# Designs tried in a protein design run: peptides against a protein of PDB entry 6GMG. Part 26

Target 1, 331 residues: chain A of PDB entry 6GMG
Amino acid sequence: DSDDRVTPPAEPLDRMPDPYRPSYGRAETVVNNYIRKWQQVYSHRDGRKQQMTEEQREWLSYGCVGVTWVNSGQYPTNRLAFASFDEDRFKNELKNGRPRSGETRAEFEGRVAKESFDEEKGFQRAREVASVMNRALENAHDESAYLDNLKKELANGNDALRNEDARSPFYSALRNTPSFKERNGGNHDPSRMKAVIYSKHFWSGQDRSSSADKRKYGDPDAFRPAPGTGLVDMSRDRNIPRSPTSPGEGFVNFDYGWFGAQTEADADKTVWTHGNHYHAPNGSLGAMHVYESKFRNWSEGYSDFDRGAYVITFIPKSWNTAPDKVKQGWP

## One batch from the design tools (peptide; aimed at target 1 C64)

Design b1_p29_2 (made by RFdiffusion4)
Pose (drawn by RFdiffusion4):
Structure b1_p29_2 (pose): chain A 331 residues (1-331), chain P 29 residues (1-29)
Amino acid sequence: as target 1 above (331 residues)
Amino acid sequence: AIKVRPSSLTEEEAEKINEKNAEAEARAE
């Protein structure tokens, strides 16, 4: 009867996954089966396949956060985040539009703010920034050389990110990555690391001391990207879900999607990996399923979330959790 | 079409997910 979280059992390294295919842009499989796929194509350490450890299987069993947690080796902090927001569209649709049949002004403002975000440009911005970071760390063998290389290209590219504080989440992103300092990871050598990207969908109205309207319909001024840099201050994100509008209405507080470092130029052809909920096959929600969605399927989101952030972190190059290519389903 | 979740959840169903999310956050500390 217990809807307790259970850890999926260990899968032998030779056990192949059951086949599955995408339908209308998304593929799914039970977590036990995804572990088999992950061990075949994502588990490599210096080209050697590995069994998903007990600890990794535990992390994965927590739901959508599990895929990102496993692939990055760290519970997601969302410290370095990017998004795109059309300020002109937002200001114009507020002073020119009107609420639709059955909207409070708070609901109208919350929706317009939501629709003003552009998740394609937001992902595109994180893409170009991660590329600059990877070029900066290619031949840099200490952090100082990495930061010099990073500032040099940002200044020459006239990127407002060059003026970020030395201790900002942007410039401190590499040094604050635990695997960067680990002897078996980056060993304080930026050339052994790689920038990767994952996404977080979440709710904007997370201030418990704010009006109920913002908790139910969103805070338009919350989690907007700074101009020029596109950085999103994630410090006030507390994993608080959207408040219900009627009794019995439940909302999920966040969703994480793993992109990695795919080389596909078509943002619509990129694959994003995420789970539906925690693993509980003997319980109410059932077994965890891992979903592999095309970008548009992922960025479609849900009414639970009115905000999207595209996050950059680092993993060692010796890993294979962010390959150049990601294929939906199996084989 | 494959859906990640149903079009709506009960409060109890959402709490189950949210509570486990909180546990995952606590586990990382």
Fold by OpenDDE base, seed 4:
Structure b1_p29_2 (fold): chain B 331 residues (1-331), chain A 29 residues (1-29)
Amino acid sequence: as target 1 above (331 residues)
Amino acid sequence: AIKVRPSSLTEEEAEKINEKNAEAEARAE
């Protein structure tokens, strides 16, 4: 019950974090200790450390989405999402593959669809696009200049995104970012902003009008990226979890992982920050924990989810929530 | 792999936030 959620207390600005503990190749800590790390490493505005505000602590308390929320400065809208889907693999496996023992046809199709997504290629696509956007931002002092630069960059690269509608999330993402409009943020100056990336895991079978099988085992046709662009239409993602396949079974509705703007070229060495659940120190769930995972650990996901998307948003360059290098754990 | 425990937000809470975000975007356009 969300009623057990508690906002973590404030941590002194100069309090150093306790060491993180290893957890299955990840670095793990309790949320309060993450706040300490965040204040030391990520809190900087214009080069000055900041105490995490009550509002930010409240956002963080929501768990996995809270980590992305506090670092991006807004609740994820997920509109500018990318993925990679191997259509040929999907078709081939459906044609030539067989259900496993005890696996229904619907289970088989859902599994094959899930396996046809390439998390690494999806991530790389998002990074590529973020790089293009960052180049377009660099010398643009108004939105018009940014959009013109973006179109030029896309044309030079022969990128299919150049054909997107002006109302597409791709072109509207910047102007729809609250921090872009804030006086202490972008102040309507694109050159003060940078593109950042987070990831969302979610369930494909969210359509209540679809078959029970799709809700239980996935919708093979849902949330596929558009050819050429890699854009995923996220409009039908309503945070509906997978339907139980057996009595008493329950699934989580989503997971979020924060990447930011790391410059590490090797995807496997990138660090993803995420939370386990909302902070409920006095409840059955217990205290929220924060994990810093390598890409392999993040991209593995859970059986709760059959889709992964890599989402681009923007933050002010003056924020240090998305540094070029992220160190896993503490120290 | 540490299984992520129950939803960080309830479906209702998430939907409410989504609605607010959509409204904000509509005002920005």
Scores: peptide ipSAE 0.137, ipTM 0.803, DockQ to the pose 0.142
OpenDDE base, seeds 1, 2, 3, 5: peptide ipSAE 0.125, 0.051, 0.141, 0.029; ipTM 0.770, 0.760, 0.810, 0.701; seeds 3, 5 fail the geometry check

Design b1_p29_2_s1 (made by RFdiffusion4, then SolubleMPNN; from b1_p29_2, 14 letters changed)
Fold by OpenDDE base, seed 5:
Structure b1_p29_2_s1 (fold): chain B 331 residues (1-331), chain A 29 residues (1-29)
Amino acid sequence: as target 1 above (331 residues)
Amino acid sequence: MIRVLPDSLTAEEAELINNAGKEAEEKSK
């Protein structure tokens, strides 16, 4: 069967969603119904409900990246990424642990590296930084004021990010955000913007010049956060999937989950919105589904991925795609 | 992902999804 992507049709502005379905601790619905929810809950610009545009529906239709794309207003660049890695745990497990029965040394090392990442701490670091950024944005009416505020905030907290280069993704992220420059967005006014978070799952073994073992089982040294800052160098993330370990096996390049700017203090209660695959209602894959998952469901990821990064970007405060509270499912 | 639990994808399924991902990236440029 053909698996052609289709852009979901427009939904009437006042069309209410059908109930979501529980699915393994998640709330699940078809993409068209998510559009209905999105229009009721997240579509607001300057307090006015909006119909999802054709362009937005097209972005959404691309599946796992689509939800983040629509809600952030731009295709993910993944430049400002955070994670947490327990170096002591990693070294200790390598030294004192051993491969499982049937596990190769490379597979063992890849697994140990994967398990040495702490998703919750990585997420918490991103939230911490986003909070600092939001304070820096609050009264800044130009980029220079924002950067000055940011440095002051970091100095007050003795945060290692204060030592980052001025051209680093950390300091350049705002000015590189299209919506910051838009007249109906930030209009070059930092105080009109807020920091938001999404997550990307991806494979560490992307270096084509590396060993086959690293491509199959992961590169233990790749995409580790820098000490002190938690920043992950994403420059080598080229959306290369994990290499098959058996004939007929395949892996997906990436997965994206949208968090936004929820204020829920308990990480385990936060809601992450993501899609399964591109919308192909007439194809073998079928219609796209959207999931609203709790953190534990999202952070577990899949065997396709051994890295999880928590990325900060910015959206205008006038958008309601990142509300303080997200309710899982419908109603 | 077409699954909600950790599981293996077929090469065909993965290829379809990955192709859409590539298309999305190109469209964004």
Scores: peptide ipSAE 0.609, ipTM 0.920, DockQ to the pose 0.644
OpenDDE base, seeds 1, 2, 3, 4: peptide ipSAE 0.600, 0.024, 0.599, 0.617; ipTM 0.916, 0.666, 0.914, 0.925; seeds 2, 3, 4 fail the geometry check

Design b1_p29_2_s2 (made by RFdiffusion4, then SolubleMPNN; from b1_p29_2, 12 letters changed)
Fold by OpenDDE base, seed 5:
Structure b1_p29_2_s2 (fold): chain B 331 residues (1-331), chain A 29 residues (1-29)
Amino acid sequence: as target 1 above (331 residues)
Amino acid sequence: MIEVRPSSLTAEEAELINKAGQEAEKKSL
């Protein structure tokens, strides 16, 4: 029951976190302890530590989305999303592959589609685009200059994104970022902003007008990236979970993982921060836990989801919620 | 092995989160 959600209490600014616990290659801690770490490591604005505000603690309390929310400074809109899909693999497996024993045709097709997404390539595409955006931001003091720089960078790289419409989420993402317009944020100066990345896991079979099989086993044609650009149309993502395949089975709606702006070149060494559920210390779900996972642990996802998208948004450079290096756990 | 499943958000809970997010976004604008 969502009514059990509680906002975590404030933590003293100088309070050091307790050690994280190892959990299957992840570092795990309770949300209150993450707040302590966040204040020590990620809270800095203009080089000064900040106590996590009540508003930020409230955002955080929403669970997996809360981690991305507090670090990005806005509720995830997921508009600028990237993925990689191997169309040849998909077609080949459909043609030459066979359903497993007991697997329906719809289940087979859904599985093959899921397996045809490459999480690493999707992540790499997002990083590539974020890098281009960061170069475009660096010397741009207004949005027009940013857009001009961006187009030039894309042209130089012969990137298909250069052909996107001016109203595309790709070009509108910066102007639609609240912190870009904030006086203490970007103050309408692109050079004060940087691109950051988070990931969302979700279910493809969200169309209520589609077949029950698609809702249960996935829609093989849904949420595919556009060829050349890697852009995913997220407009149909309505946070609808996978439909149960058996009585008593239930699936969750989504998972969010925060990457930020790590510079680690090896994807496998990157750290992804995410939460399990909303904070309900007095409820059945219990206290919220925060996980810092390696890419492998994050990208594996869960059976609840058959899509992974890597989303670009922006934060002020003065924020330290997306440092170049992220250390897993504490100390 | 306790599979750490992400938040078991119901559709209703997701809607509440979305609403909260939209409200927060409006306040930040």
Scores: peptide ipSAE 0.030, ipTM 0.705, DockQ to the pose 0.230
OpenDDE base, seeds 1, 2, 3, 4: peptide ipSAE 0.023, 0.021, 0.029, 0.593; ipTM 0.526, 0.659, 0.646, 0.892; seeds 1, 4 fail the geometry check

Design b1_p29_2_s3 (made by RFdiffusion4, then SolubleMPNN; from b1_p29_2, 12 letters changed)
Fold by OpenDDE base, seed 1:
Structure b1_p29_2_s3 (fold): chain B 331 residues (1-331), chain A 29 residues (1-29)
Amino acid sequence: as target 1 above (331 residues)
Amino acid sequence: MIEVRPKSLSEEEANLINNAGAEAEAASL
């Protein structure tokens, strides 16, 4: 029922949030209260707090993706995605491991593939790349200067990304960012932009031409990072959920978590902001809730998903949607 | 840790999100 999604009402600019509630190590609140927090903490443009616009509230109303959307300023394209996969672990577990009691071969292979992804290393790779990009941005006043700086940084680090084609999402990501081109955003000045990170959880078994087993239990070969770069080809991600394994079982198509540009070196202390579902206060799903989770809570994911990717995009430095420090909950 | 999974979306709901997302993505490019 498309008709159940509602745009949350405007909140007064100076309205303080109500306290968040603890939820399994997370901080949880209703979407309207998150809007209040967002206006106090994240809304700033050039140091001035802003009321969340109707457009931004509409974006937010889409649920988990809405949190990333409102904070990044664009719908997630997921083009510049990173992950880490332990190929040796995967091969060794397939060779030496055995299916559990009642587990099919396909289920075993899907599980082993899922377990062979390292969320922490994937996140660390994205942070590393974002750091390189930020150095390249810092003193670049045009795209050419940014690209030259980026190539130099990659060469100095002997990073495999230096071998990417000029048309790669890695090099094209900045120029394809709407806020980079906006007069009140980057205004085509790379030094006005910064790299930010969000994460997407999704299902590997999305190929309709594949076996039913892959759709139910995962495709072990799908959405693996390229060796050396860590880049994931996301072109085959069509937001198709996991296929049910039993009658009445249903899965969600994706989850999105916003990290931004936190400087906390300990991954376990980083905060990830995400929503549960689209805002349907009068529908069966109910009101949207927003969660602020620690990395452990975020990276654990759900049985709905067997892939996690860490995506880099860009926002203007004048935005405060990606502060150096994020405090979990309220106050 | 107790898994707090999001409420499962119906196929219809998932399709709505997908369609809205696709349109939004197209508009942002």
Scores: peptide ipSAE 0.158, ipTM 0.828, DockQ to the pose 0.344
OpenDDE base, seeds 2, 3, 4, 5: peptide ipSAE 0.032, 0.039, 0.032, 0.025; ipTM 0.713, 0.754, 0.749, 0.642

Design b1_p29_2_s4 (made by RFdiffusion4, then SolubleMPNN; from b1_p29_2, 11 letters changed)
Fold by OpenDDE base, seed 5:
Structure b1_p29_2_s4 (fold): chain B 331 residues (1-331), chain A 29 residues (1-29)
Amino acid sequence: as target 1 above (331 residues)
Amino acid sequence: MIEVRPSSLTAEEAELINNAGKEAEEAAK
């Protein structure tokens, strides 16, 4: 199946990256060169450069999820996900709009639903929540203090998240983060952690018991954010790809983009790091490439996907995988 | 110029990529 996957070799710690190449407004490089950049820029633990470990290189080699995996320190669980959906737009377009020439009703509804999501607002919501969480993490030396701070912050802002159940992914996300519990990570001290963001693109029509039309053209009702909170129930995301609409066509299960904790206020100037596919230098797909894309390039997505979620997780502050500023490309 | 990904994937290409995704998930367990 993917037996041609290869773990990229180790790169010397002091090896500088080669220049990235422009690619459709993105900065692009081969995975080995990204490792070099990563070691120079993102590898720091407690201020010291680290060589990317074999384990990390192996994670990275899996492609689309690899960049997020390496930088977050864990395989994405996607439990704390946010999006923005314009219900009024959706209803109005369904009522007043018409299918395009040759477009089926199901295709029309799926498209309208997709277009009713606002990627920028979804991203902004995630950033807002991450900011609240970061304030709550500050000076909290146990989970109880963190949760109390979080509730207080939410109450002050009259945020609907204050009404979430204590077992909600929103409140349980920190305790469920492995690096929070690690001695060299958070060591159970919330103040040593920070919230970070990544994005997942996926397909809405994943219900195998649903109609073929929904699997082909999307499920308009699936994976909508809850009103007020913006939370998306990701429990039904099983990494099932879009069904082919024509013979021989295939779609990918997901795509992941790493944002981290950039402080750039202009969404359009934020940089998203992602990979194309697993590393197969001797295989048909070829070597893995890593892309650093602007938000516009990332949020555009692909026809494989009709949903985008912005997910919050946590990393130790001692890690430099989520710096305040990310520079696109090299140098 | 290398594209981020093909605009349209064949079933075979998609299967390869998706299999790697499944393997990643299993490796993470």
Scores: peptide ipSAE 0.615, ipTM 0.902, DockQ to the pose 0.780
OpenDDE base, seeds 1, 2, 3, 4: peptide ipSAE 0.024, 0.024, 0.605, 0.613; ipTM 0.667, 0.670, 0.910, 0.898

## One batch from the design tools (peptide; aimed at target 1 Y62 C64 N239 V252)

Design b1_p30_1 (made by RFdiffusion4)
Pose (drawn by RFdiffusion4):
Parts: structure tokens; C-alpha cells; sequence
Structure b1_p30_1 (pose): chain A 331 residues (1-331), chain P 30 residues (1-30)
């Protein structure tokens, strides 16, 4: 009867996954089966396949956060985040539009702010920034050389990110990555690391001291990207879900999707890996399922979330959790 | 879609597990 979280059992390294295919842009499989796929194509350490450890299986069992937690080796901090927001469209649709049949002004403003974000450009911005970071760390063997290389390309590219504080989440992203300091990871050598990207969907109205309207319909001024850099201040994100509008209405507080470092130029052809909920086959929600969605399927989101952030972190190059290609389903 | 609509009770259960995962990660960081 217990809807307790259970850890999926260990899968032998030779056990192949059951086949599955995408339907209308999304593929899903039970977590036990995804572990088999993950061990075949994502588990490599210096090219050697590995069994998903007990700890990794535990992390994965927590739901959508589990895929990103496992692939990055760290519970997601969302410290370095990017998004795109059309300020002109937002200001124009506020002073020219009107609420629809059955909207409070607070609901109208909340929706317009939501629709003003562009998740394709947001992902595209994180893509170009991560590429600059990877070029900066390619031949840099200490952090100082990495930061010099990073600032040099940003200045020459006239990127407003060059003026970020030395201790900002942007410039401190590499040094604050635990695997960067680990002797078996980066070992303080930026050339042994790689920038990767994952996405977080979340709610904007997370101030518990704010009006109920913002908690139910969103805060338009919250989690907007800074001009020029596109950085999103995630410090006030406390994993607080959207408040219900009527009794019995439940909302999920966040969703994480793993992109990694795919080389596909078509953002619509990129695959994003995420789970539906925590693993509980003996409970109410049932077993955790891992979903592999095309970008547009992922960026479609839900009414639970009115904000999207595309986050950059680092993993060692010796890993294979962010390969150049990601294939939906199996084989 | 990747999810169905959830009741308030289900949402609370999901939220508790999310909090548990965050707390576990904080403990490990110590």
C-alpha cells in the first residue's frame, strides 16, 4: 500500500533494454528499462561501460530531477541560468491587449508574461554561452587560464557577460562544480571538463509574503532575464509550486529536462530526457517512467509552470552522460 | 503528454518527495 519511494534494483551490465519508440515526438519507458539503456550508451567512463551504482539509482528514483542528478553527478543548483524574454511584446500586449472572457487582470498579466518568454532563443542563448565556455577551457590547464580565455572571447564578441562580477554565478560556474575539484574528475584542470545544459520549468509566484493573486496566477516581474546577458536570477526559486485556484486542484512544483551536449544544430531535433514522478510501483503514482522528448514537446510545458530556465553546468570529459547524439527509444 | 493531471493529495506527495531529495542533497554537501 505504501506510496514510498523505492530504489530500482541493479541491472546487470549485459542486460539489454526492452524496445520502445517515440510517439508524436516523445518516447517513454519504465525506469528499470531506462537503466538498461543508460548503462549501454551513457555509462561510459573513459569508454568503459559501467553499471549504474546504488547511489545513482537512488538519485534517479526521485523523479524528473533524477535524470539530471545522475547525468551531472550533482543535485541541480540552477545557479547559472539563461532565458529569452520579449520586453517589447510584454509591454505592448499589456497596454494594448485586454483580459479574455474569464480572466482577472492579475491572471491576464501573468499569462502575457508567460507567453512573452521564448524557450527556443533561451536554449539558443545557453547553447552559444556553453560553446564559448568550452572553447575557453579546451587548452586551459588551470582556472586562471580558463577565465582569461573566457573573458578574451566575450570581450572580442562584445558579449555583456564579460562585465559579470568575478564571483558571479557565471564566472564561478566551473570552480564551483564539485567534479572539477575531484581528483578523478577535473582535478582542477579545465581541459578535462565539458559544459552541459539542462532545463528547469517552474512557477514564478514563489514569494509566500506576496498577494494570493501572484501565487495563483504568477508574478510578471519575477524571474525575468537581465538585458544583454540573458541571465536569470534563480536565487529566489525555492521549489514552491503554483497555488491552486479551486479546492482539489493539484500542481507539480517543477520539472527538469536533461539536454547534455548534443551536436544537432536543429533545436527542434534535440532530445530532452525527464521523468514523470518518483519511483513507487507498489504505491499510488506507480513506477517512475523516463521520457525522451523532442525540444518542442519539452518546451510545451504545462500550466503548472510559467517559467523556463536553461542552465549550464560542467561534467568531466571522461563521462558519457552528454554524448554528441541522443536517440529516442531502443534500439 | 509526460504527465496526467494530479489531485491535491497526489501533488502533496510529489512535493514531499521533492523536498526529501533536496534535503538529501544538502546533507551530502556537508
Amino acid sequence: as target 1 above (331 residues)
Amino acid sequence: SARRAVTEEEAEKILEKNEEAEEKAEEEAE
Fold by OpenDDE base, seed 1:
Structure b1_p30_1 (fold): chain B 331 residues (1-331), chain A 30 residues (1-30)
Amino acid sequence: as target 1 above (331 residues)
Amino acid sequence: SARRAVTEEEAEKILEKNEEAEEKAEEEAE
């Protein structure tokens, strides 16, 4: 019941975190202790440490999406999403592969499609695009200058994104960012903003008009990246979970992981911050936990999901929610 | 512990509000 969600209490600004707990290669803590870490490390606005506001604590209480929400400053819209799909692998495995014992044809096709996505290449594409966008932002003092710079950068790199429509999420993403328009944020100055990345895991079989098999085992054709650009049309993502395959089985609707703007070149060394569920300390789910996972631990995902997207958004450079280096755990 | 994110209903409501806000922002920019 959504009624069990509770906003975590305020933590004193100077309260230091308790040590995180190691869990299968990730660091784990309870949400209140993450708030303490967040206040010490990520809360800074214009170099000044801030207490997490009641609004921010409320956002955080929503679980995995709450971590991304608090750090990005907005609920994820997921419009500017990237992935990598190996079409040749997919076709080859469908042709030459066989269903496992007891595996249906639909289950086989769904699995092969899932395995044909490359999370690392998807992440790399998002980082590449974010880098281009950051260069375009650097000396742009209005949106027109930003767009001109962006087009020039894309032309220089012979990037297929140069052919996107002006109304594409790619070009509209900055102007659609609330913090860009805020006086204490971007103040309509692109040079005050930076590109950041988060990831979403979700289910492909969300079309209610499709077969039950697609809803249970995945839609092999859904949420594929466009060739050349790597853009994923997320318009059909309605946060619908995987359909149960057996009685009593239930799946989660999505997972979100926050990366921000880490400069670590080795993807395997990057840290992804995510929550397990909404905060329900008095409910059946219990208190929310926050995880800081390495990319391997994040990208493995769960059986609940067969798609991963890497999404670009923007935050003010004055925020410290996306530092160049993220340290896993505490201390 | 059972993992559960935002309910479908809550997510849809929040998403709808965000989409409406973006549409308004686009209309104001035209």
Scores: peptide ipSAE 0.190, ipTM 0.798, DockQ to the pose 0.103
OpenDDE base, seeds 2, 3, 4, 5: peptide ipSAE 0.144, 0.125, 0.132, 0.178; ipTM 0.784, 0.776, 0.778, 0.795; seed 4 fails the geometry check

Design b1_p30_1_s1 (made by RFdiffusion4, then SolubleMPNN; from b1_p30_1, 19 letters changed)
Fold by OpenDDE base, seed 3:
Structure b1_p30_1_s1 (fold): chain B 331 residues (1-331), chain A 30 residues (1-30)
Amino acid sequence: as target 1 above (331 residues)
Amino acid sequence: GSRSPITAEQAALIQKYNDEAKKLAELKAL
C-alpha cells in the first residue's frame, strides 16, 4: 500500500544537513534531513556522535510522537504532566461573554475553556519542577537519596508537590524510566540522569459517555490542572480525537513537541521540535517533515486540540538529545 | 503556526499509525 509507513533509510554519519526552510515562522525539513542534523547535533553518547539506529529511525517515522520518542529514548507515558488554568478568567468569560455569531453555546464554552489555559505559565511550571528535580538528582547516587533531596527541595520552596502521595507519578517517574535502569544509561544512579520536558496537544472531549457537544467542541471541565501543583491527571487521555462537526472533517488525536532541557530563560525564544505525520513518501501524505518551532508557533497548536500539557521525563546526562541550547534550523 | 488542510481519510491514516506507535512501544517494552 502506497500509504504505508516507511522507515527512512540510514544516513551516513558524516553527512551534513541541507538547509532548513522557513515555514510560518518555523524551520522545516524532510525527515531524512532531520536525521542528518540529529546525527550531527543530538546523537552524542558520552561525547561521541552516533548513527541513528534502525530502531530509532523506525520510532521517528511514526510522526509527531516519533520526534519525542527518539529524543527521550522511550514512548511518551505522559504521567507527569503540568498545565495552568485561569479559573477566574474562565468564570468571568462564561458570565460576561457572549457566543460569536453562529457559535453554539457548547462551542462557546469549549472555546472559553481552551482560552483559559495559559500555555506560558504551564510551561514555566514544568520548567520550575524540572529544575527542582535536577537539583535533587545532582548528588544523589541512589533513589532514596533522590527522593529525600526532592522532598527537601519542595519543602524549602513551600511547593504543594511535597504533599503528593509516594505512589504519585511525581515520585515514581524516575524509577519508571527505562534509561535510568540501563547499564549504559543511569545504571540506577540518579546523578547520571536529568529531567527533560516535552509537550502534548490533545482533545479534552474524549469521554464517550459525555454529550456529543463535548466531543465536538470540548469538555470545559476535563484535564484541568490541580490547584497548587499544576498536575494534570492524564489517565483519561486515551488518544481519542475530536469528533467531526461537519461531514468530511477529520482530526488527529495528538501532537508532540520536544523541548528537552534548554536553558533559554525567555519562553518565547525556546525551540520546539515536532513532526507532522508518519513517513509515507509514496503515499498521499508524503514524506514526514520535522519542524523546529518557536514557543509561540508550537503553543498555538491546531484546531484538532484544545489541551496542552507539559510533561517531565528523564534521560541520561550522557545523551545530547536535550542540550542547553538548541539552534533553530540549519545552518 | 498554520497546518495544511487534511482530509478525513488522511487524519484516519495518521491516527492509525499513532496507535501503532503505541503498540510497537508496548511490544518493545516487553
Scores: peptide ipSAE 0.651, ipTM 0.929, DockQ to the pose 0.787
OpenDDE base, seeds 1, 2, 4, 5: peptide ipSAE 0.263, 0.026, 0.222, 0.028; ipTM 0.837, 0.675, 0.820, 0.654; seeds 2, 5 fail the geometry check

Design b1_p30_1_s2 (made by RFdiffusion4, then SolubleMPNN; from b1_p30_1, 18 letters changed)
Fold by OpenDDE base, seed 4:
Structure b1_p30_1_s2 (fold): chain B 331 residues (1-331), chain A 30 residues (1-30)
Amino acid sequence: as target 1 above (331 residues)
Amino acid sequence: GSRKPITAEEAALIQKYGDEAAQKAAELAQ
């Protein structure tokens, strides 16, 4: 059996999906069936269903990043990332807490740092910023107008993001979005674009010059959001996985979850779409599966990761990859 | 949440294609 990645075959445009199966509070299906759902629900360009192209199927087949890649239209750059970190909680737990039985100091500190991130608040911050951006986009017909609107919105809200450098990922994100420049996309018109959100899970202990303990158990100081803005410097994220703590143990380097632009006010009711691994129907890993998870299921993450970031990017409003409402599963 | 533990070999395969995806994307961006 070959462990090679395989691009899923094309699905007929009008083929309806088979029912999803429940999986620990999630809806789960094989990648081919997700393609069917995607074509029925998310594929629309200017209101017309589209067959998932070979290129899109290829992107999707790369696994956990593939869902976000297909739906955002670009490979995740992760530059405009948000999180929430409770510094007081962290300091208090370090001071007053104790390692668990058998837990080293490094393990304890890494765990406490991980637990000091508030996934819900991080997500809410991203949604707040996306909302501000969407207001700035709405009536802006050039980038200059968008930036002016954005600055005004931030000033009105007394948001610390107003102090970001003009070259920061925050202000440059739109211009760096390929679909913004595409004729059939934004066509350089901000009002044709909307902000969307995805999430990345990754490992904090990526610095090869750091201690082995940090690589194994996390770096408590890494990838913290800046106070006031909530921005996370992702420049040091090089997709380096957690170091194994026991022989034969393996960790993956990231997970991606697609949220888009759902309007559901209750975070717990939002749906996150993500994949398990690359498509290997003839290999040991098997076919790629796609999951539609509630926020709790997504935000819980895996032991492979101790950081979660919520990232803003942009897609054309003409795309339906980020609808206001996402229904979990099928039908 | 938790998932089924993966082996080092499985993780290496997943990482390989994660890296390949990034490389492909970089090529497309050029």
Scores: peptide ipSAE 0.613, ipTM 0.931, DockQ to the pose 0.766
OpenDDE base, seeds 1, 2, 3, 5: peptide ipSAE 0.603, 0.610, 0.603, 0.607; ipTM 0.927, 0.930, 0.928, 0.930; seed 5 fails the geometry check

